Peptides against a protein of PDB entry 2AUS. Designs and how they scored, part 99

Target 1, 323 residues: chain A of PDB entry 2AUS
Amino acid sequence: ADIKREVIVKDDKAETNPKWGFPPDKRPIELHIQYGVINLDKPPGPTSHEVVAWIKRILNLEKAGHGGTLDPKVSGVLPVALERATRVVQALLPAGKEYVALMHLHGDVPEDKIRAVMKEFEGEIIQRPPLRSAVKRRLRTRKVYYIEILEIDGRDVLFRVGVEAGTYIRSLIHHIGLALGVGAHMAELRRTRSGPFKEDETLVTLHDLVDYYHFWKEDGIEEYIRKAIQPMEKAVEHLPKIWIKDSAVAAVAHGANLTVPGIVKLNAGIKKGDLVAIMTLKDELVALGKAMMSTQEMIERSKGIAVDVEKVFMPRDWYPKLW

## One batch from the design tools (peptide; made by RFdiffusion4, then SolubleMPNN)

Design b2_p16_6_s1 (from b2_p16_6, 11 letters changed)
Fold by OpenDDE base, seed 3:
Structure b2_p16_6_s1 (fold): chain B 323 residues (1-323), chain A 16 residues (1-16)
Amino acid sequence: as target 1 above (323 residues)
Amino acid sequence: SALEEEIRAIAARAAA
C-alpha cells in the first residue's frame, strides 16, 4: 500500500471545470454516504457478514460489502463499503494486510531461537487454507512482508506481521510452532491494517456509528457521521492511478473503455494486466479497470485502449457528455 | 510434502 508511485504528466495544459463532478471533500452528506467506506473496528464475536448487516441497519442502507473477511474471534480493521461504493471492496481484496497476533507455544523455547525461527518466515511461505475457508484447500505460496516481535513472555509471543492477501495467520503460527519443534497455536488476533485502511483517527466502532447517525438524524449534526465515513477514493489509494481529461469522464462513466487520448497523467510502473483506478483531475474515482498497456505504452502511443473498464462507480451525469 | 520440506529447511537454517 505504501509504494510511492511517480506521477507522469502527459498533458500539462489540461484543466478541469470546477462545476463538474463532486470531489470527495465536497459531497453532500447523503452523497458522501452513498460513495462511502467505513474503517470499522470489528468487535470480536460476530462474523464480518453480521457486522455488515448491522451497519446496513444502523445507517439505513440497502447495500454494503466488506474489504476482506475477519473470523468471528478476530477484531480490528474491517473496511465496509457502502451503497454505490460497495463494489470498491474488490480493490481491497488483493491488498496487503497487517495483524497483531498472540502466539502461544506448547513448550519452552529460548528467546534467541524464537527470534531466529520467526525471521525465517519473512518472505515466501507455503500455506494450506484452513478447513473453514471457502478457498480451495490447495497448497499455495504467500508472502510475509515482515515480522516484528513486540514481546516475548515465556511461551507467549506477541508480534506484528505484514502479509499478502489471503495469508492465514493461524496457519503461519502453526508452521512456526512446527519449526520450533514444540508446536504453537493462535491465542489472539487483531487486524491492524487492510491496504490503505489502518488503525488511525478514521477507525470507528459500531457504537460510534449509532451515536453519529443519531447526532445527524435527530440533532442535525453532520460532522461526526461525515468523519466516520471515508470517501470511496480512499479504498483505491494503493492502486496505480490514471487521471483523465474532463471530456473522457462521461464516456468512461457510461462504461466505455479508456483510450490513450483521454489520459492527462498516470502513475509510473503500470503493467499490462494491472488493476488500475481511473480518476478525474479532481481525484474522483470514475472506474476500476484492467490496464491493457504499460505506463510506457500509454505515454508513447497516440491511440488504443489503455484500460478495459470493468467497474464504473461515478454516476453518468456528474460530467457532461462531450461526444 | 513441499510444506514439510520447507519447515525442515527453516528448522535447519535456524539451528545453524
Scores: peptide ipSAE 0.097, ipTM 0.786, DockQ to the pose 0.013
Fold by OpenDDE base, seed 5:
Structure b2_p16_6_s1 (fold): chain B 323 residues (1-323), chain A 16 residues (1-16)
Amino acid sequence: as target 1 above (323 residues)
Amino acid sequence: SALEEEIRAIAARAAA
C-alpha cells in the first residue's frame, strides 16, 4: 500500500468541470454512507459475517461486505464496504496484510536462536491451508515481507509480521516452532493492517458506530458518523490509477471500456493484466478494471482498449453524456 | 515432503 507510484501526464491541458460529480470530500452525508468504507476494529468472538450483519442493522443498510475474513478469535482491522461501495472489497482481498501475533513456544530456546530462525522466515515460504479454509489444501508459496520481533519473554514471542494475502499466521508459527525444534502455537492474533486500512484515527468500534449514528439521527450531528466512514476511494489507494477526461466518464459509468484517448494521466508500472482504478480528475472512483496495456503502451499508442471495465461504481448521471 | 525439507533447511541455516 505504501508504494509511491510515479504519475505520468499525457494531457497537461485537460480541465475538469467543478459542477460535475461528487468528490470524496464533498458528498452529502447520505451519499457519503452509500459510497463508504468503515475501518472497523473487529472485536474477538464474532465472525466477520456477524459483524457485517450488525453494521447493516446499526446503520440501516441493505448491503455491505468485508475486505477479508478474520477468524472469530482474531481482532483488529476489518474494512467493511457499504451499499454501493460493497464491491470495492475486491480491491482489498489481494492486498497485503499486517498482524501482531503472540507465539508461545513449547520449550526453552535462547533468544539469539529465536531471532535467527524467525529471520529465515522472511521471503517466500511454503504453506498448507488449514482444514477449515475454503481454499483447497494444496501446498502453495506465500511472501512474508517482514518479521519484526517486538518482545521476547521466556517462551512468549510478540512479533509484527507483514504478509501476502492468504498467508496463515497460525501455520507460520507452527513452522517456526518446528524449525526451533520445540514446537509452538499461536496464543493471540490481531490484524493491524489490510492494504490502505491500518490502526489510525479512522479505526472505529461497533459501539462508536452505534453512538455516532444516534448523534446523527436524534441530535442532527453528522460530524462523527461522517468521520467514522471513509470514502470508497480509500479502498483503492494501493492500486495503480488511471485518470480520465470528463468526456470519458459517462461512457465508463455506462460500462464502456476505457480507450487510450480518454486518458489524462496514469501511474507508472502498470502491466497488462493488473487490476487498476479508473479515476476522474477530481479523484472520484469511476470503475475497477483489468489493464489491457502496459503504462508504456498507453503512452505510446493513440488508440485501442486500455482497460477492460469489470466493476462500475459511479452512477451514470454524475457526469453528462458527451458522445 | 517439500515443507519438511524447507523446515530442515531453515533449521540448518539458523544453526550455522
Scores: peptide ipSAE 0.132, ipTM 0.809, DockQ to the pose 0.013
Fold by OpenDDE base, seed 2:
Structure b2_p16_6_s1 (fold): chain B 323 residues (1-323), chain A 16 residues (1-16)
Amino acid sequence: as target 1 above (323 residues)
Amino acid sequence: SALEEEIRAIAARAAA
């Protein structure tokens, strides 16, 4: 997620009208909520769906969705996209995840052996989805980006792990235990990251949301609820971006595919088939789509479909129709 | 299974 993508400028003379759109930092509170994502600290106990239902009740919302299921017993980072932003969770589902896990070993193992074995689980691993998963129980590979051992206390191993989406930490721990020869189980699990969402000053509890909504509705103080809700654009920070001309925004907002002439700047390293975020010059999310060209093709070509627009977020009236 | 072979290979590398 933290890969700084180079920005290639295709049109250095492109300007944006400051009167058009609603930049993420300048949305009225009601509009900010309509295009918001909460970085929720999910408590242990409830399902991710129950927590989303509670947020909808607390904030009086019609729609919300979460950026990737946490098991009932698992706490931590659960992005919850609100109202008009609900479908931005599509960008978060494939995003990398980080966890802190407590592994309990079923026997005594020297610390050096624990460290050596756990290091061998960095990289590509084979997993089978657990029975409780809605995913077909086929063997598949997953990436473990890193394992950081935080503490070893006898049979208890606390570690941080960065993983590809849909890596099962319970299964990883089971396999580590098998490789150690003593067996192991997952005692505790907390998710500390989901793509661009992490444990930081934006992390809020359900209790915080109750209080902050009360301060807004009863006391007229919007500051807390505004700070508790992130703009939907945060949910696409990890995606490659394409910034478009003001003249192209309304067409894309109507569901038209992005053509090459509409591009002002873009990230390097876009491949055909990648999920990309189409942005205004004010960093507003217009749409998500599938890249139909590479970055290089988008630079070299003068015409053609650059992005197949799959999901529009921006209202049709934020920018004028120039067609 | 491929998984069991991978686990055995990991165990062998970590014992070396």
Scores: peptide ipSAE 0.081, ipTM 0.759, DockQ to the pose 0.013
Fold by OpenDDE base, seed 1:
Structure b2_p16_6_s1 (fold): chain B 323 residues (1-323), chain A 16 residues (1-16)
Amino acid sequence: as target 1 above (323 residues)
Amino acid sequence: SALEEEIRAIAARAAA
């Protein structure tokens, strides 16, 4: 998620009309909610689906979706996309995750050996999905980006772990326990990050949402509920971006593919097949799509389909039709 | 342990 991407400017003379669209910071509260994502602190106990259903009830919403399942017993960062933003979860599902895990060892192991063995699990690991997962139980590789041991207390090992999406921490701990020769199990698990969403000032509880919604509806105070909901653009911060001309926005909002002439600026390192966010010059999310060209091809070519548009978010009327 | 406190603080932040 934290990969700094260079921005390449293709058209340095491109201007944007300030009267068109609704930048994330300029949305009325109702519109902000319609294009919102909650960084929810999921409590232990309920399923991620139950929590989404509760949010829909609390906030009187028709639609919502979550950015990646947490098991019932697992707490922490659960991005919940609201209403018109619901489909932005597509950007969050493949995003890296961070967890804090408590591993309980089934025997005594010297601390130096624990540290040495856990370091060996940084990188590519082989996993088998659990029986209860909706995923076919095929052996697969997953990347462990980092393991940070926070504390070792006898047989209890607290660690932070950054992982590729769909890495099973329970399976990782089982393998670590096997490598230590004594066995281990996952005692506790919390998710501390899901792509651009982390434990920060934007993290809110279900209780917070009840109170903040009440303050808005009964007392007319919108500040709290506004802060509790992030703009949908937050959910795509980790994606490579392509910024487009005002004249291209309405076409893309109608579901037209992005063509090369519509590009103003773009991130470096886009590859064919990458999921990309199409943005306005005011950093509004227009659509998600699949890159049909590399960054280099988008710079060098004068024409062609740059992005196959998969999911439109922007309303068709925010920008004028200029074709 | 500082562990149990951090987990409890994490859990308490999650339960608040």
Scores: peptide ipSAE 0.011, ipTM 0.447, DockQ to the pose 0.055

Design b2_p16_6_s2 (from b2_p16_6, 7 letters changed)
Fold by OpenDDE base, seed 2:
Structure b2_p16_6_s2 (fold): chain B 323 residues (1-323), chain A 16 residues (1-16)
Amino acid sequence: as target 1 above (323 residues)
Amino acid sequence: SELERRIAELAARREA
């Protein structure tokens, strides 16, 4: 998520009409909720689905979805996309995750050996999904981006781990324990990041949501609930972006594919097949789609389909039809 | 220790 992508400008004269659309910071509270994502601190105990059902009840919502399952016993960062933003969770499923884990060793191991062996688990690892997973139980590789040992206290090892989506920390700890020769189990696990969502001032509890909704509905104070809900655009910050002309927005909002002439600026390093976010010049999310060209092809070509539009978020009436 | 503090923080988040 922290990868700064270069922005290449194709049309430096392109302007946007301030009267069109609803920028993320200018949405009325009801519209902000309709296009919102909560950075939820999921409590341990409930399933991710139960927590989503509670949020729907608390906030009186018709639909919501989460950005990647946490096990019942696992706490921490669970992005929950609301109402019209519900489908944005698909951008978060492939996003990297960070956890803080407590590993308990089943025997005594010198600290130097613990550090050396855990360092060997940085990079590509082989995993099999657990029995309870809806994912097919075939062997697969997963990337461990980093392991940071925070503290070692006898048989207890506290560590931070950054991983590719769908890496099982319980399985990682089991394999580390085997490599150490004594065995190990996962005593505690908390998710500290899910793509652009992390432990920061935007992290809220279910209790916070109850209180903040009450302050809005009973006391007329919208400030708390407004701050507790992030704009859906936060859920795509980690994706490569393509910014489009005002004249292209309505067509894309109607489900038309993005063509090369509609592009104002784009991130470097887009490859054919990448998931990309199509943005307005006001940083509003129009749609998610599959890149049909590389960044270089989108620069060099004068015509053609740049993005196959898969999921539209923007309403069709926020920008005028110019066709 | 930082471990004990972090375990206590994780435990407190289970009781809340």
Scores: peptide ipSAE 0.009, ipTM 0.539, DockQ to the pose 0.053
Fold by OpenDDE base, seed 3:
Structure b2_p16_6_s2 (fold): chain B 323 residues (1-323), chain A 16 residues (1-16)
Amino acid sequence: as target 1 above (323 residues)
Amino acid sequence: SELERRIAELAARREA
């Protein structure tokens, strides 16, 4: 999520009609909910699926999905995509995660040794997925981006860890304990980040959602529920983006592949096969797709399929057909 | 739970 991407302009004369579309900050409340993502503080106890079912009941929704499972006992950042935005969670599944973990050591270890050994677990690690995971139990490499020790109190080690998607913190702690020679287990775990979603002013509880929905429906106050729901575009902030002409939007919204002439600007460093977000010039999410060209090929070529469109989000009628 | 009660009360108001 933190990768700053350069923006390359291909067509500096391209303009957008202000009458077309619904920019993320200009959606009526009902439309905002239909294209929303909640940055939920998941409580400990319920499954991620139970929490999604509760949100659907609270907000009177037909569909919702979460951006990556938290275990029942694990609290913290759970992105929940709503209604027409439900499938945007596919952009969040591969996103990096951050956790705060409490590790309990099974023996006494000098603090300097704890710090030194935990530092060695930054970088590439080998893991075997747990039995309960939907993933085949094969050895796999995962990246630990950083480990920050927050506190050491005897046998208790509180630390922050940034990891590649599908890194198991329980397994990491087990391996740290083995490397320390005394063994260890995970006592507590909280997720503090899931891609672009973090602990900030947008983080809300299930109780907040009950109250904010009540304020809207009974008191006519929409401001609370509006702030509690992020636009679906938030869920793609970490992806490379391609911005397209107004004349290309309706075609892509109908499921047509993006061709090179439709590109106005794009992020640097797109590779063939990357998941990319197709955006309007008003930063509205049109679709997710697979890049069929690199950034360089999209600049140099005059024609061809730039993006294979996999999932459309924008309604077909927000922009006129201009072809 | 209090949360489950509040959700049920909210659901009942929508069915009425």
Scores: peptide ipSAE 0.008, ipTM 0.408, DockQ to the pose 0.060
Fold by OpenDDE base, seed 1:
Order: sequence, then structure tokens, then C-alpha cells
Structure b2_p16_6_s2 (fold): chain B 323 residues (1-323), chain A 16 residues (1-16)
Amino acid sequence: as target 1 above (323 residues)
Amino acid sequence: SELERRIAELAARREA
């Protein structure tokens, strides 16, 4: 998620019409909500689905979806995509996650041994999904990107962990406990990151949303609810991007595949099969799709299908048909 | 727990 991607320019003379589209910073409040994502601080207790249902009730929405389930007892970062942005969650499901966990050891272990063994769990681990998971219970590898021990108090170990999507922290802690020889369990868990969404100034509670919606509807104050909702483009910041000509936008918004002549600029390091975000020159999300070419092929070729468009977000009328 | 304390501190920093 933190990989700075180089931007390769194919057409340095490409201009954009300021009258077309709705850049994220210029959307009216109703349109901002329709294309919004909330960085929710999920409380412990409710399911992620119950919390999404409450958000729909609070904000008077028809549709919403979350960027990856948190268990009832787990708190923290739950991205909730709203209305027309609901399907942007598909970009967040495969994104890396960070957690802060409290591990309780079932015996006494020297601190030096705790630190040494936990460091060995950085890298690839073998996991089996829990019984409660809808995922097939096959053994699979997952990446642990980092483990940072924050505090050790006797048998309690507080640590930060960055992991590949679908890594089970409860299973990780169980395996650490086995490696220490005493056993362990997960006492507490909070998610501190889901892809581009972090514990920052954009994180909001359900209570905040109630108040901010009231300030907008009863007092006419839009500022709070506007700040509480991120543009859907935030949910794709971690993806490789392809920026397209104004003349290509309407075709892609109608579900046409992106062809090479439509590309103005693109990120380096795109591989065939990657999930990519198709953007306007005003950084509006047009669609998500599967790359059918590498970055190099998109530079070298004059024609062909660059992206198989899987999901359109932009309305068909924001840009004119220029074909 | 220390985790609960840190969660509370993170929440308090958002209200300030």
C-alpha cells in the first residue's frame, strides 16, 4: 500500500476540459455522499453488517458495503462505501491490513525469547481458516509483513502486525504460543489499517455520524458530514492507476474496455492480471478493471485492449460521447 | 488492558 509508484507520461500535451466531470473536491454534498467512503471506527460488540445497517439508517442510504469484515469483538478501521461507491470495496478486500493485538501467554517466558520467536513469524506463515469463515478450510500461506512488539508485561504481549489480506491474527497468536512452548490466545484485537484507510483525522464513530448528519439536516452545516466522508477515489489510492483522455472517459463509463490510444499516463510496474483504477486527468475514478497488458506493453503498443473493465463507477453523462 | 488504554488515547486525540 505504501509503494510510491512512478508515473509514466505517454501524452504530455493532453488537456482536460474543466467543465466535464465532478472532481472529488468539487462534488456537491449529496453527490459527495453518493460517491463516498466512511473510515469508520467500528466499536466492539456489533457485527460489521449491523454497523453498515446502522450507517444506512443514520445517513438515510439505500446501499452500503464494507471493505472487509471485523469480528464482533474487534474494533477499529472499517471502510464503509456508500451508495454508488458500494462496489469500490472490491479494491479494499485484497489490501494489506494492520492490527494492534494483545496476546496472553499461558506460561512464563523470558522477554528475549518472546522477541526472538515473534521475529521468526515475519514472512510467510501457514494458516487454516477458522470454522466460522465462509472461506474454504484449506491450508494456505499468508504474508506477515512486520511484527512490532509495543509492550511486554509478564504474560501479556502488546504488538503491531502488518499482514496480507485474510491473515487470521488469532491463528498467528496460537502458533506463536506453540513456538514459545507455553501456548497463547488473543485477548484483544483492533484493526489500525485497511489499505489506504488508517487511524488518522478521517476516522469517525457512529456517534460522530449521527451528530454530523443532524448538523447538516437541521442546522444546514455541511462541513462536518463532508469531512466525515472520503471520496471513493481514496479507496483506490493503493492501486496502480491509468489516466485516460477526456475522449475515452464516456466510452469506459458505458462499459467499453480501455484501449491503448486512450492512455495519457500510467503507473510503472503494472502486470497483466493486476487490478487497476482507470482515472480521468482530474483524478476521478471512472472504473476498476483487470490489466490485459503490462506497463511496458501499454507504452510500446499503439493499439489493443489495455484494461478489461470490470466495474464502472462514473455516470455515463459526466463526460460527452466523443466517438 | 494496555490495548484498551491505547484505543482510548487514540479516541481522545480525535475529540481534541
Scores: peptide ipSAE 0.007, ipTM 0.492, DockQ to the pose 0.062
Fold by OpenDDE base, seed 5:
Structure b2_p16_6_s2 (fold): chain B 323 residues (1-323), chain A 16 residues (1-16)
Amino acid sequence: as target 1 above (323 residues)
Amino acid sequence: SELERRIAELAARREA
């Protein structure tokens, strides 16, 4: 999520009509909810699915989905995409995660050895999914992006860890314990990040959502519920983006593939097969799709299918048909 | 300890 992507401009003369669309910061409250994502502080105890069901009840929603399962006992950052934004979770599922974990060692180990061994677990690790995982129990590699030891107190090791999606911290701690020669278990776990969603001022509880919905419905105060819900565009901040002409927006919103002439600007480093976000010049999410060209091909070519459009989010009427 | 404080802060964020 923190990878700054260069923006390459293909058409520096492209303008956007301010009357078309609904920029993320200019949506009426009902529309904001329909295209929203909650940065939920999931409590320990319930499943991620139960929490999504509760949010649907609290906010009177037909549809919602989460950006990556947290185990029942695990708390913290659970992005929940709402209503028309529900399908944006496909961008969040593969996103990196951060956790703060408390590891309890089953024996005494010198601090220097703890630090040295934990540093060796940065990079690629081999994991077997837990029995309770819906994922096939095949051995797989996962990336550990970083391990930051926060504190060591005797047998208790508090650490921050950045990992590839579907890395099991419980399994990581077990393997660290084996490498230390004493064994270890996961005493505590909290997810502090899921892609672009972090522990920040946007993090809200289920109780907050109850109260904020009440303030809106009973008292007419929109401010709290508006602040508690992020625009769906937040959920794609970590993806490579392609910004398109106003004249291409309605076609893509109707499910047409993005062609090269529709591109105004794009991120560097797009590869064929990458998941990309198609954006308006007002940073509205039109669709998610599969890149059919690299960034370089999208710059050099005058025609052809740039993106195979897989999921449309934008309503068909936000921009006029200009074909 | 600083560890106890950080654990307590993590726990408080779970109970909230």
Scores: peptide ipSAE 0.009, ipTM 0.534, DockQ to the pose 0.049; fails the geometry check

